# Ledger of designs, part 16: peptides against a protein of PDB entry 3H8D

Target 1, 122 residues: chain A of PDB entry 3H8D
Amino acid sequence: DMKRQQRFFRIPFIRPADQYKDPQNKKKGWWYAHFDGPWIARQMELHPDKPPILLVAGKDDMEMCELNLEETGLTRKRGAEILPRQFEEIWERCGGIQYLQSAIESRQARPTYATAMLQNLL

## One batch from the design tools (peptide; aimed at target 1 L67 R76 G79)

Design b2_p13_2_s2 (made by RFdiffusion4, then SolubleMPNN; from b2_p13_2, 6 letters changed)
Fold by OpenDDE base, seed 5:
Structure b2_p13_2_s2 (fold): chain B 122 residues (1-122), chain C 122 residues (1-122), chain A 13 residues (1-13)
Amino acid sequence: as target 1 above (122 residues)
Amino acid sequence: as target 1 above (122 residues)
Amino acid sequence: DEINPELEKFIFK
């Protein structure tokens, strides 16, 4: 259903190795999520010390958030919700379009708003 | 096309009567816009001294933004773009649902994402 | 409200 609400979120994380360091010595990562209605469609993780992680529903379910949107509490955390473009800009820079495209081509991606948008774009 | 991007914007305005006053004596209003793809679907204006104005495409075209989204420059103005809920919350508080519903019933509203969403809700 | 701590399972890798 293309009438599902698309919502995007970002929360910071500190890598385990840095959790006990002084604030100035903690390098922050960022966890991103795109929810297509109640369920996650895309997940993205930016790390200070390793390549970004891109994940898409269907293909990467085991590595993605299993909670529905309401269960996450993201909607109730001020500052967590971001604009679609704030997600998409990073997604694109990380090669997300190619990643999702490949997942579609291999029939690994489950249909989501994201897959539909990509297929519209191409 | 339900695949059109929905984007929301808010910009402040100072009423003409206050434009030459000291900053502390200027009462700020807010101009809101919902763009369904390139074209405005809803417009909303909050004023410090009079009731809010609600406008919907088809019905109120003459009082609404005539520029397509790119022409407005809103996408390039930092802080202008807002989350969908930031628009919808105000829209709802101002009676926008009833306003749009009436416009649909009277066949004055042109079909937009907003009309489709409302018809889904009802 | 707080983010569900279960979300942490899907963040740290």
Scores: peptide ipSAE 0.167, ipTM 0.616, DockQ to the pose 0.610
OpenDDE base, seeds 1, 2, 3, 4: peptide ipSAE 0.165, 0.164, 0.162, 0.165; ipTM 0.614, 0.615, 0.628, 0.627

Design b2_p13_2_s3 (made by RFdiffusion4, then SolubleMPNN; from b2_p13_2, 5 letters changed)
Fold by OpenDDE base, seed 3:
Structure b2_p13_2_s3 (fold): chain B 122 residues (1-122), chain C 122 residues (1-122), chain A 13 residues (1-13)
Amino acid sequence: as target 1 above (122 residues)
Amino acid sequence: as target 1 above (122 residues)
Amino acid sequence: SEINPELEAFIFR
């Protein structure tokens, strides 16, 4: 049985280099997260001028949010939480399925809801 | 591991008795559903002038949606899908936890994500 | 800010 709640979040970010520019010159990126229970399972970053970044637990821990969900404050930020599909659509478009699959095959991925779901589809 | 996607939906309904009345006289109710994978696990109905209705799989099958999720067309209806918490908040307010618990204790409830989560909290 | 400053710092890394 499923034990943990799956929750997804998205917040915009402005590049550090753009922070003091006029609003029209601030290119917006997007930070996405999938939390499997209290801990992040996947992270994704969309950038206005470079390729997306995909990150999976186990493999990319050092580059991922290290706070548990409650610590992040995301659950208290209005508009941050998104539907699962709102995450998955982007994840799929960015090649996330293959990325996670490769992480599993290389034994780099930590078991998560995401790994279980992927293995369920193979 | 969690195997099935949990998805939640809400759509408004107008009481049959109000369907031919002027718009201002049509009291809106709300139909809620929790799908555990392809099949409904919980259903909830809010009414403008009577108590809410709570339904759980196994116990209330005859009163619940009998279509699988894809058959409902809900996934294709703009604005129908809601966040888990948007369902759970109402569910809790309406006494859904106790309702489901009672169904489990009476052996009426079919095992679902909802039953597993509830048992996880007890 | 509603979110943890550590998260903000992380995002802006």
Scores: peptide ipSAE 0.192, ipTM 0.569, DockQ to the pose 0.642
OpenDDE base, seeds 1, 2, 4, 5: peptide ipSAE 0.185, 0.189, 0.181, 0.191; ipTM 0.560, 0.564, 0.487, 0.581

Design b2_p13_2_s4 (made by RFdiffusion4, then SolubleMPNN; from b2_p13_2, 6 letters changed)
Fold by OpenDDE base, seed 3:
Structure b2_p13_2_s4 (fold): chain B 122 residues (1-122), chain C 122 residues (1-122), chain A 13 residues (1-13)
Amino acid sequence: as target 1 above (122 residues)
Amino acid sequence: as target 1 above (122 residues)
Amino acid sequence: DEINPELEEFIFK
């Protein structure tokens, strides 16, 4: 059940348009992921110049990481793993609670630790 | 149930005998805590010159932190919170699995996230 | 470096 290990990761990304610019002209975005056991449950992207992107398992599978956690290499990347609260704080600020709630209500969300937690909160 | 937030903390401590010595002569120990929701589930102490101390809820309540998580102020102490694996790695190295297992078998352990996880592992 | 190139490609799309 929901006893699977919950792990959270964050990695920076540079916009494709900034790829070959001088370092000072590269604005970083941030890619966040919540893994419920081996599989991603939530994904979130912070961009320097556009709205955040929120993605939840079930609803947004085609836009989310397809690799299982071990395949990603995230667990082996120093500095990638973050505390749960470091993810949740941003998730909440970006309207993640409402986004996931709507996905649950529309029956688009795949049951995950995140959906279970939200169902307990409400 | 076991959907409570699991949070882990580590803070250094200086031995009482070293309290008033020169900084170079103070050897640090480490105090670890696992909170299952508001209440401590496991406590662990690394010492520079004696065996680790392992404590589990139910069995060792009198030796463990009596404060709930919010009362400790740990959540507000910068650098105190650690990743679950940072706790578990040390816990395992110190024989924590066997310690908790014995506490369960002797019916001394209070049911926690930790006991549930161990019961799933075995 | 440790991250799977597929993940990087996915993120940088």
Scores: peptide ipSAE 0.130, ipTM 0.595, DockQ to the pose 0.680
OpenDDE base, seeds 1, 2, 4, 5: peptide ipSAE 0.128, 0.128, 0.023, 0.033; ipTM 0.592, 0.595, 0.596, 0.568

Design b2_p13_3 (made by RFdiffusion4)
Pose (drawn by RFdiffusion4):
Structure b2_p13_3 (pose): chain A 119 residues (1-119), chain B 122 residues (1-122), chain P 13 residues (1-13)
Amino acid sequence: KRQQRFFRIPFIRPADQYKDPQNKKKGWWYAHFDGPWIARQMELHPDKPPILLVAGKDDMEMCELNLEETGLTRKRGAEILPRQFEEIWERCGGIQYLQSAIESRQARPTYATAMLQNL
Amino acid sequence: as target 1 above (122 residues)
Amino acid sequence: PAWWHAMEELPDY
């Protein structure tokens, strides 16, 4: 019913902007948009646990802008294939995280919940 | 979900003559494919030593890869799949819009998602 | 967020 679009933003800690390149520890931010709205958000950090977020339970913590208001479709190198998102998501325990949110009635139905519930 | 049937692939390549040269002397080219479901709708090749090759379904059937998407194994090759814009940016720079527009005007281009997209643009 | 600032540094198409 809706187009699935995935984005990735590599980032460094604000405290690392003016250190030498070898001292800049990298992270990656990810977003899965189910149409205009974000279904899953993922953050890999070099200094703390991975942040996994799903629509519904984590609306407060997730990016609140829809796809057009982010400008992500306009940024070069930002969009990624579905597998590039899913591989990282699975390695972070994302399948169990989304499943746990589904069973406890904390998940908003999206293309992502439909995929886990099907298989 | 016509858009979901669209799949794009890129294979970087080098000539056999450059196989054992230093990495800086390996003149790379790129082969591209746009699959509209099981069949190739557009094929594109950037070469280090000759003009770019642009091919469209219908007009260029003899010259294009004859295998369908599953027969190629491209969906199983790591790093081969690219986003639509990665294909379109190169296709545009090669004159692909003019090439596809002419094939449509000469009615040689077989109707595909690519011809449908160019027509919605015009 | 750090990612937002990093995003602003990216070029557009």

Design b2_p13_3_s1 (made by RFdiffusion4, then SolubleMPNN; from b2_p13_3, 5 letters changed)
Fold by OpenDDE base, seed 2:
Structure b2_p13_3_s1 (fold): chain B 122 residues (1-122), chain C 122 residues (1-122), chain A 13 residues (1-13)
Amino acid sequence: as target 1 above (122 residues)
Amino acid sequence: as target 1 above (122 residues)
Amino acid sequence: PAWREAFAKLPDY
């Protein structure tokens, strides 16, 4: 329901290929998550050298965080939580609106706060 | 309803007594607001030289922001919006839980997201 | 995915 708390998180990651490189050569990516209550609704990955990855619940479950919010520990990680707009701004830039819309139209998206908001926008 | 967006803001202010002082002598306070949808639910003021001020909707309407969220322009002010925890942390430190609880018990508090959350906690 | 490892690197409060 819309009563669920919407929380957004961002963490940096180092791509696997750079794991063992010198710090100066480790290219930083960014992992973003939108949790609708305890469960992830949207996930996004920004990479330094490849296209953004957009994922939405229902469609992309196998590629998304499978942990509930508490299990992630993100709420206890300093600097991980971000404002809704900090997520949405990047989401929009990456074509997230279209991506989620397509997932809804193809009946692949699980209903979430995100799907509801998009449907309200249209 | 709990479907309303919860948004939190913080802005600095200079106390009236310091308005015309030199910059180095202007003591900075902080104004905090919690908006439950369009309307303020809680307000808090941190002062450099006096006790914090806590205000809750229903009880303290005459001392609180009377503008709806859009009218405040806060959503368009860079750096004004803060994470819920950034508000709640200070709220808790200042005795906000007890303040809101007392307002509920005295039937002075208007029902808001904040009152609901507190009631869920008890 | 790399994000799982990233979780562990973040400092706790």
Scores: peptide ipSAE 0.124, ipTM 0.601, DockQ to the pose 0.709
OpenDDE base, seeds 1, 3, 4, 5: peptide ipSAE 0.119, 0.123, 0.102, 0.123; ipTM 0.621, 0.627, 0.503, 0.623

Design b2_p13_3_s2 (made by RFdiffusion4, then SolubleMPNN; from b2_p13_3, 6 letters changed)
Fold by OpenDDE base, seed 5:
Structure b2_p13_3_s2 (fold): chain B 122 residues (1-122), chain C 122 residues (1-122), chain A 13 residues (1-13)
Amino acid sequence: as target 1 above (122 residues)
Amino acid sequence: as target 1 above (122 residues)
Amino acid sequence: PAWEEALAKLPEY
């Protein structure tokens, strides 16, 4: 149901290649997630030196968070939760609309809040 | 439609009696708002020395923000926007559930996202 | 995955 709570999260990550460097030499990436109720609907990864990774439920399940929201502990991590617009602004900039649309058209996307919003926009 | 964006805001206010006092003698209250799309659905005011004020659309329209969200400029005020839970936690503590329920039962509440959520909870 | 490692590094409330 569209009455599910939409929650958004962002956490920093360090590249594998930088994990043993001095702090000043570690470039942070950002992991973003949109949860439609208990389950992830969209995931996005911003990297310091490669293109963003966009992932949508149904299409990219194997690359996305497999834990339900409660299991992630994200709701209990200080500063992890972000406003919807903080996610959407980056999502839009990264071509997320087109990515999700393509996943819908190819019948790869699982219906989520995100797919419903896109279908209302178009 | 329940596809409307739910947005929450908080801004400080100074009591009328304190507005001409030195900064150290001004006690801040907090004004909270829930917008269901362009229109306010719930409003809440926390005061330093009196009970919270709870307001719901339909019942309390004359005491609530009459501007649409865009007109308020809240979306452009840094730090004004808050997470849904930051609103709901205070709303719950202030008896907002019972207040809204009473407004629904008395047929005073306008249907909003908030009324729909409450009806799903009960 | 990298996100799990990132998640593990973040302190909880």
Scores: peptide ipSAE 0.134, ipTM 0.630, DockQ to the pose 0.583
OpenDDE base, seeds 1, 2, 3, 4: peptide ipSAE 0.109, 0.109, 0.105, 0.094; ipTM 0.647, 0.634, 0.642, 0.449; seed 4 fails the geometry check

Design b2_p13_3_s3 (made by RFdiffusion4, then SolubleMPNN; from b2_p13_3, 4 letters changed)
Fold by OpenDDE base, seed 1:
Structure b2_p13_3_s3 (fold): chain B 122 residues (1-122), chain C 122 residues (1-122), chain A 13 residues (1-13)
Amino acid sequence: as target 1 above (122 residues)
Amino acid sequence: as target 1 above (122 residues)
Amino acid sequence: PAWQEAFEKLPDY
């Protein structure tokens, strides 16, 4: 049901290797999530020292957040929720369209709002 | 089609009467809009010196923004787009739920994402 | 993953 609420979140993370370093030496990563209703549809991780990680539901379930949206508590975290475009802009820059398209074509992507939007675009 | 993108905007406005006053004497109002796809579904106006104005599609079309979303240029205005909750919180405080419900019951409301969500809630 | 620890680091409303 495409009446499901589309919600987007971004949180910073610090690598385990940097946890006990001085603040100036803690390189920040960024975790992004798109929730299609209660379940994650897309996940993206920006790292300071390696390529971005793109993940899509169905294909990458084992590497993605296993919690439903309510379980994450993200909706209650100040500043975590972002506008759709704030997610999509980074997703596009990181090659997310092509990644999701390939997942659809390979029959690995679970149908989500994201797959529907992409299929509408193409 | 509930696959339509739900987008929310907020912009300040200054009353015509205050246009040529000193900056400190320009009382700021706030214009809010909910766009259900290309067309406005709800509009809300916060005024410094009078009650809030609530408007819903179908009932209040002649008092609402007549431009489609693209025509407004709001998507290109820095800081204009807001999170759904930033709209809904104010809408609720201003009695928007009751206003929309009454518009539905009186058969004046055009079906929108907002009417669908409210009908899902009740 | 490192991001999982981030859930608890953000303040609640």
Scores: peptide ipSAE 0.141, ipTM 0.637, DockQ to the pose 0.685
OpenDDE base, seeds 2, 3, 4, 5: peptide ipSAE 0.139, 0.140, 0.141, 0.141; ipTM 0.648, 0.651, 0.645, 0.647

Design b2_p13_3_s4 (made by RFdiffusion4, then SolubleMPNN; from b2_p13_3, 6 letters changed)
Fold by OpenDDE base, seed 5:
Structure b2_p13_3_s4 (fold): chain B 122 residues (1-122), chain C 122 residues (1-122), chain A 13 residues (1-13)
Amino acid sequence: as target 1 above (122 residues)
Amino acid sequence: as target 1 above (122 residues)
Amino acid sequence: SAWEEAFAKLPDY
């Protein structure tokens, strides 16, 4: 629990539909991840033209990053790591609290640092 | 405990003796802080020409930032906030683990997130 | 995987 480092990352992504467009027409989205120790706890995808995607461990494992943190190489990528608040601010704006809460209540969420924090908030 | 946000900051400082020197002759040091919720838990000062200063809550309160986090304005200063690892890497290099451990063993340290993490390591 | 490809495109330190 307290031994697991909480780390947050953000990387840009280009939509598949824009992959072959001219650079000026590629609309950049953002991929966010919260790792609770080695494993992803939350993932969020910001898109330029559709609602954000929110994903939480247990519920959305099949749609989330399957790699452990070390395997991602994110810790070695310059500028990928972000502050917790940089993640949480976006998470909150996107309704992540309610999303995670619903996943907990439906017994879909795997216990993580994120679920524990929410339970302490509530 | 788990409710307190851990936040880390770094700001440059110029030595008093260099305050009125030409910019090229001002050697910059770095002031680091770890806030456990609203209160400082650890402080570290890197100097260009002397050993680093390590300070921990309880032991070194008189030498540490007396302001709560909100009062410092650090959260509103662009580029001041740093990742936990950016603090910890320097802390470790400067012997912070041993320093904090000694403060705990001598009963000088106030319990903080930092003391708890050390106790979980050890 | 798609994730591996995405991460591989990012510059290393």
Scores: peptide ipSAE 0.222, ipTM 0.658, DockQ to the pose 0.476
OpenDDE base, seeds 1, 2, 3, 4: peptide ipSAE 0.219, 0.218, 0.218, 0.216; ipTM 0.655, 0.652, 0.667, 0.652

Design b2_p13_4 (made by RFdiffusion4)
Pose (drawn by RFdiffusion4):
Structure b2_p13_4 (pose): chain A 119 residues (1-119), chain B 122 residues (1-122), chain P 13 residues (1-13)
Amino acid sequence: KRQQRFFRIPFIRPADQYKDPQNKKKGWWYAHFDGPWIARQMELHPDKPPILLVAGKDDMEMCELNLEETGLTRKRGAEILPRQFEEIWERCGGIQYLQSAIESRQARPTYATAMLQNL
Amino acid sequence: as target 1 above (122 residues)
Amino acid sequence: DEVTPEFKEYLET
């Protein structure tokens, strides 16, 4: 019904902007858009647990801008293939995280919940 | 979901003569493919020593890879799949829009998602 | 070709 689009933004801590390159610890921010709306958000941090977020339970914590108002389709190197998102998501326990939100009625139906519920 | 049937692939390559040269002397080229479902719709090659090769379905059937998507194993090759823009950027810089537009005008281009996309643009 | 200010600020937060 809708186009699935995935994005990745590597980042450094704000406190690391003016240290030498070897002292800049990198992280990665990810987004899965199910049409204009974000279905899953994932953040890999060098100093704290991975942040896994799903539409519904985590609306407050997730990026609130739809796909067009992010400008992500305009940024070079930002868009990634579905597998590049799914591989990281699975290694973070994302399958169990989305499943837990589904069973406790905290998950908004998206292409992501439809995929987990099918298989 | 015609867009979901669209798949794009890129294989960097070097000539055999450069196989054992220093990494800085390995003149790389790139082979690309746009699959419209099971069949290649566009094929593109950047070469380090000759003009770029642009191929479209219908007009260029003899010159293109004859295998369908599953027969190639490309969906199973790590790092081979690219986003549509990564193909389109290179296709445009090679004159691919003019090449596809001419094939459409000469009616040599077989209707594909690629010809449908260029027509919606015009 | 740049992200929106709102989204840039979101990433920096």

Design b2_p13_4_s1 (made by RFdiffusion4, then SolubleMPNN; from b2_p13_4, 8 letters changed)
Fold by OpenDDE base, seed 5:
Structure b2_p13_4_s1 (fold): chain B 122 residues (1-122), chain C 122 residues (1-122), chain A 13 residues (1-13)
Amino acid sequence: as target 1 above (122 residues)
Amino acid sequence: as target 1 above (122 residues)
Amino acid sequence: SELTPAFQAWLAS
């Protein structure tokens, strides 16, 4: 259970609308993922010109990564893995605690390391 | 222009909802892409239990692959590349000709090899 | 949005 390895990743993405623009006009977003063992627990997307997108397992499965950790290849992508705090700091600033809390209270969140941590925090 | 290389790819994907099911209960979909040179022209998704998704450049940019061909790594993924007809046959069966035609007529389609081909066909 | 097959391929490369 909570013995599963917690791993966090970040990769850049360019908005489709900026795809054909000159490099200086391509605004970079960031795709974040938290894997609780082999399965994703949280996903987050930072955009340069719109609100962040927060996603939690159970509630937002249809919008989240459908691959297990090994299938993604993230562990083999140099520079993709980040420290837990590097994820959590952004998560908190984006309102992730409240988002996850609401998902738990509405019984939409699947139990994960993240849900357990929140229950310990509150 | 139409001197660009036309390349087609197909990759399987597992639905998020089936992510945690036993292998026999994971229904496989298929992700298709047509690249006109380095940039995507058409995208298509086959699902086992819902209608196919058709996407064309210009109209559906926000839902389509945001990476150029070389960035995707598709050219280096064994078994990913397919013949043009293998893409077109599915495209046609899914109503792709009508979909693209409508996008052209509504002035939503970005000019691509695909739009040019349709104009020659009709 | 969800991680697409294209992204998976990119990650694996």
Scores: peptide ipSAE 0.215, ipTM 0.637, DockQ to the pose 0.095
OpenDDE base, seeds 1, 2, 3, 4: peptide ipSAE 0.209, 0.212, 0.207, 0.213; ipTM 0.632, 0.653, 0.642, 0.649

Design b2_p13_4_s2 (made by RFdiffusion4, then SolubleMPNN; from b2_p13_4, 7 letters changed)
Fold by OpenDDE base, seed 2:
Structure b2_p13_4_s2 (fold): chain B 122 residues (1-122), chain C 122 residues (1-122), chain A 13 residues (1-13)
Amino acid sequence: as target 1 above (122 residues)
Amino acid sequence: as target 1 above (122 residues)
Amino acid sequence: SELTPEFQAWLAS
């Protein structure tokens, strides 16, 4: 259902290698999620020292958030929710369009708002 | 410092493939963590439909909990903390001794309480 | 690389 609410979230994480360092020396990564209704459609992880991780529903389920939106608690975490463009800008810069397109072409992607929008975009 | 407190935790997770199913149909996995003081030393994940995942500090940092113990909130999560043997029993059954030994031999393991105990055990 | 159980716990805290 295209009427499902699209919500986007971003939370920081500290890489394990930096967990013991002084706060000023900790290089943060960022965990991003796009929820298509209650279910995650896309996940993205920015890292300070490795390539970004792009994940799409259907293809990357085992690596993605296993909780539905309400279960995550993200909706109740102040500062976690972001605007759609704040997600999409990073997604696009990371090659997300191509990644999702490839997942669709390979029949790995689960239909989501993201796949629908991409199909309209192309 | 071998005087660091050793604390163990277990919390369930629902696999992504089951996130949309009725609660009774959700096959839970279990996430285990051994914290050597504030830092994770071992992580273990039991899954209903795939082999267990064993992770040790130093070798598997990028796949392990990136938060220190206090940051996790596990100490404040009721029912999360378990007894050492409750972790070790599963660890041993999953081949954790061999896994950690191999990590030590390959010079991948970071010294922890776990590595020290293993070295005493063998 | 996911919103792991420990992250969930963190979010809930």
Scores: peptide ipSAE 0.293, ipTM 0.681, DockQ to the pose 0.094
OpenDDE base, seeds 1, 3, 4, 5: peptide ipSAE 0.288, 0.179, 0.286, 0.289; ipTM 0.663, 0.441, 0.663, 0.666

Design b2_p13_4_s3 (made by RFdiffusion4, then SolubleMPNN; from b2_p13_4, 7 letters changed)
Fold by OpenDDE base, seed 1:
Formats: sequence, structure tokens, C-alpha cells
Structure b2_p13_4_s3 (fold): chain B 122 residues (1-122), chain C 122 residues (1-122), chain A 13 residues (1-13)
Amino acid sequence: as target 1 above (122 residues)
Amino acid sequence: as target 1 above (122 residues)
Amino acid sequence: SELTPEFEAWLAS
């Protein structure tokens, strides 16, 4: 149902390899999630020293958050929720449109709000 | 209360840096936890390319799992729970006895089943 | 699966 609430979240993360380093040596990344209703539609990870990671439902399920929205507790984490455009700006900059398009064309993508919006855009 | 149930868990993890590499290039680590009742007492991480990480309650709280046992969902994850000796063998091999002892002596450790058992051992 | 409780804890905090 395209009427599902679209919610977006962002949290910082420190790589496990850096967890126990001095603060100045801890490089911060960013984890992004788009939830289409209770289920994740897109996930994205920004890293300080490697290319961004883009993940889409259906194709990348094994690498994506397995928790539903309520299970994540993200809705209760102060500062975690972001505006749609705050996600989309980064997604677009990271080549997310092309990534999702390829997943659709290869029949790997699960239908989501994101796939529907992309279909409208193209 | 030393009558609390002692439960041990192990799950594999892949470093974020390796998450999106080919399977042959994904190095698997292992995350271990000892729960003394609902709360974590010890955490340990085996890595393929760095020294093991040892963590004890009180001293390392900020680096350890902050979820209680039920919140982790570990009890519901097939294959996650392990026998006490399966944890202790690795703990001992990794120098956990000395690590915990030092935490006790430096007054950094929170009293747990693990600290009590160590006190008995010594 | 590949996420540890540490990450889940961060999400829930």
C-alpha cells in the first residue's frame, strides 16, 4: 500500500575496528534507513574511507536491517529521524537512483514506495 | 544474586568494511556474550586479523552490549546459545582470567557471577 | 544476521 507512512532515519556509527581506538582515531560513518511502513525499503551507509553502500529491499535483504521499524527503536531515539529530503539528497548523490533502477530492471527489487517513486520519476 | 541463570551466546559477525566484498574476502569474526541473569557480565570478540577483544561489566560498559538479555533476542536466535565451557575455553585462551582479575584489582569491575567465580578460582 | 547486538543497542539507545 502506497499509503504507508514513509519515515527516514540516520544514526552515526563507529567501525568495529575503530571502537577501541582513541577518540581522535575513531572515524564516524552514517547509517541511513528508509522505512516504507514497518519494513525497510532502502538502507545506505556513508563511510569516511570507502565508497558509500547502497542497499535496496529484495536484492540486499541479507545485508540490510532485519528488524521492523518498531523493533529498531529508531522512532524513540532522539535525533534519529530525518526529513525525506535529507535522505534523498544523499541517496541521489551516492547514485541511488541508478542503483535502484538496476535492481528493478534485473527483477531483484521488492516493490516499495521507493520503486514506485522511481517509476514515476523515469 | 548468584542464583541468577548464567547463559552464554555466540554469533558471527562481518566487519562493516567487509560487508560488501565477495564472500571469499569476507572475514568472519565471532561475538560472544555471557549474561548473568538479564545483564551482560562479559563480552568477547574474536577477529580474523587483530587481537581478541575482552570486555567486562563495570569497566567496559560503554563498549559492551547495552541491551538486556530479552532485548537482544539472542534467546530466540537458533544456534546462538552455547554451553558455558564453550565460552570459558575461549575466554581463558584469550587471557580473560587476567583481564578480569586486573579489572577487579583496579576496582573497575562490577560484581558478577564471573567475578565471583574468579575469586573462587584464585 | 551479520549485525551484532552492539549495533542493535545503538539503534535502540
Scores: peptide ipSAE 0.188, ipTM 0.552, DockQ to the pose 0.074
OpenDDE base, seeds 2, 3, 4, 5: peptide ipSAE 0.173, 0.142, 0.187, 0.177; ipTM 0.698, 0.694, 0.702, 0.705; seed 3 fails the geometry check

Design b2_p13_4_s4 (made by RFdiffusion4, then SolubleMPNN; from b2_p13_4, 7 letters changed)
Fold by OpenDDE base, seed 1:
Order: sequence, then C-alpha cells, then structure tokens
Structure b2_p13_4_s4 (fold): chain B 122 residues (1-122), chain C 122 residues (1-122), chain A 13 residues (1-13)
Amino acid sequence: as target 1 above (122 residues)
Amino acid sequence: as target 1 above (122 residues)
Amino acid sequence: SELTPEFEAWLQS
C-alpha cells in the first residue's frame, strides 16, 4: 500500500574510466534512490558530462539496484539519507515526471508510491 | 604472514557512461581482486576499449577497494570467486609482473603474498 | 549487477 515509509538516498561515485586519471580529472557523479518501503521505486544518476539516467521500477528493473533497502546498508551510511524534496527537485529538473508518466501509460511501470503520487498530480 | 588464505574474485561491470545506451553498445568490463587474507593485495580492471588498470597495495591504496574482504560481500556472491590461475593468467597478460616489480623496486608496494611470490620467481 | 564493485561495496558498507 501507499502507507509504506518513503526513504530517499544520495551517494557520490566516480566512474572506472576516471579512476586512473589525476584527481582534477576525476569527475564526480551522483546516485539517487527512492525506496517505497523495502523496495526501490526510482533510481537516478547524475553525470558531469552525460545526460541524467532515470530509472523506474517495473520498466528498468534490470538496470536498477536489485537489493532491498536493508541489503543496501544505505540506512546505516552517515549522510546518505536525504529529504524527499532533495530527490524530487532533481527528479523534476531531469524530466522525471514525464519519464514516469510515459512508463505508466505504456504499462511498464510497477505501481509504487511514486506512480500513485504522479497520478494524483495529473 | 604469507600463510593467510589467498582468495580471488571477478565481477562484471558496465560503466555509467554506457548505462543509457542500447544493449549492443553497453560494453562489459571486468573487475578482479586478489585478497591476501582480509585485505586486498591486487586489483585489476579489464575494459573493452581502454588499457587494463593494474593496482597494487601500498602504491595504489587511494584507487583500490577500501573495504576488507568481509565488507565487500564477495564471498557471498555466487560466481564471484575464481581460481588463483584465473586471476594470474590475466595479470600476467596485462604486464602485472612488471608493474608489481616496479612497485617493489620503488618501495611503494606493501608487502603481500603477491610481492613475496614475485620475489621468489625472480 | 551492472554497478562497479566499488560502488556496490560502498552501498553495502
């Protein structure tokens, strides 16, 4: 149901392609996750030189985190958890509303808190 | 000491830069690790379009896995563990012997099972 | 997983 706890996380990453470069040439990316209860609902990746990657449950399961929330250890990582609006602001800027809407319309999206909220906004 | 269990692991990865591409354009890389007891001794990354990345403890600590073996979860990942020769064959092909030798000669390498075995071969 | 070992390990730590 839509009464599950909604939790959001952000962690930085550096691509393997930049791992052997000098520090000034190591570009920082950002990984975002929305968990609807124990299961991922949305995943987002910000890159310094590439378009954002947007992923939604059901449609993009093969490309998303396969672990449930407890398996990720994110809840125990200091500074990883963020406020809902800290996720949504980036999601909106990256065209996440349109992306999720299209996934719903194509019947590829798994029902989540995110799909429910989107349908309430429309 | 050099009597610690030597364990080797391999896992595939796809770069974030290829994550948004069609499946045929997602290039598979391979990450290899040698653990001398609980601590990493060597790390190796195979890329489809880049030179191999070779890393040795002491010299490359900032670029290598910071986690001990148990923290990685590699021992619990089905198919991740490989035989010693499956690592060494790739290591040798990539010039790992020369790389580790140079790290020893420059006194940048931390003593590990790998450094001991190399010095026995020379 | 398509994630790098470093990233996966970082998530699990």
Scores: peptide ipSAE 0.195, ipTM 0.564, DockQ to the pose 0.047
OpenDDE base, seeds 2, 3, 4, 5: peptide ipSAE 0.151, 0.134, 0.182, 0.184; ipTM 0.675, 0.430, 0.697, 0.691

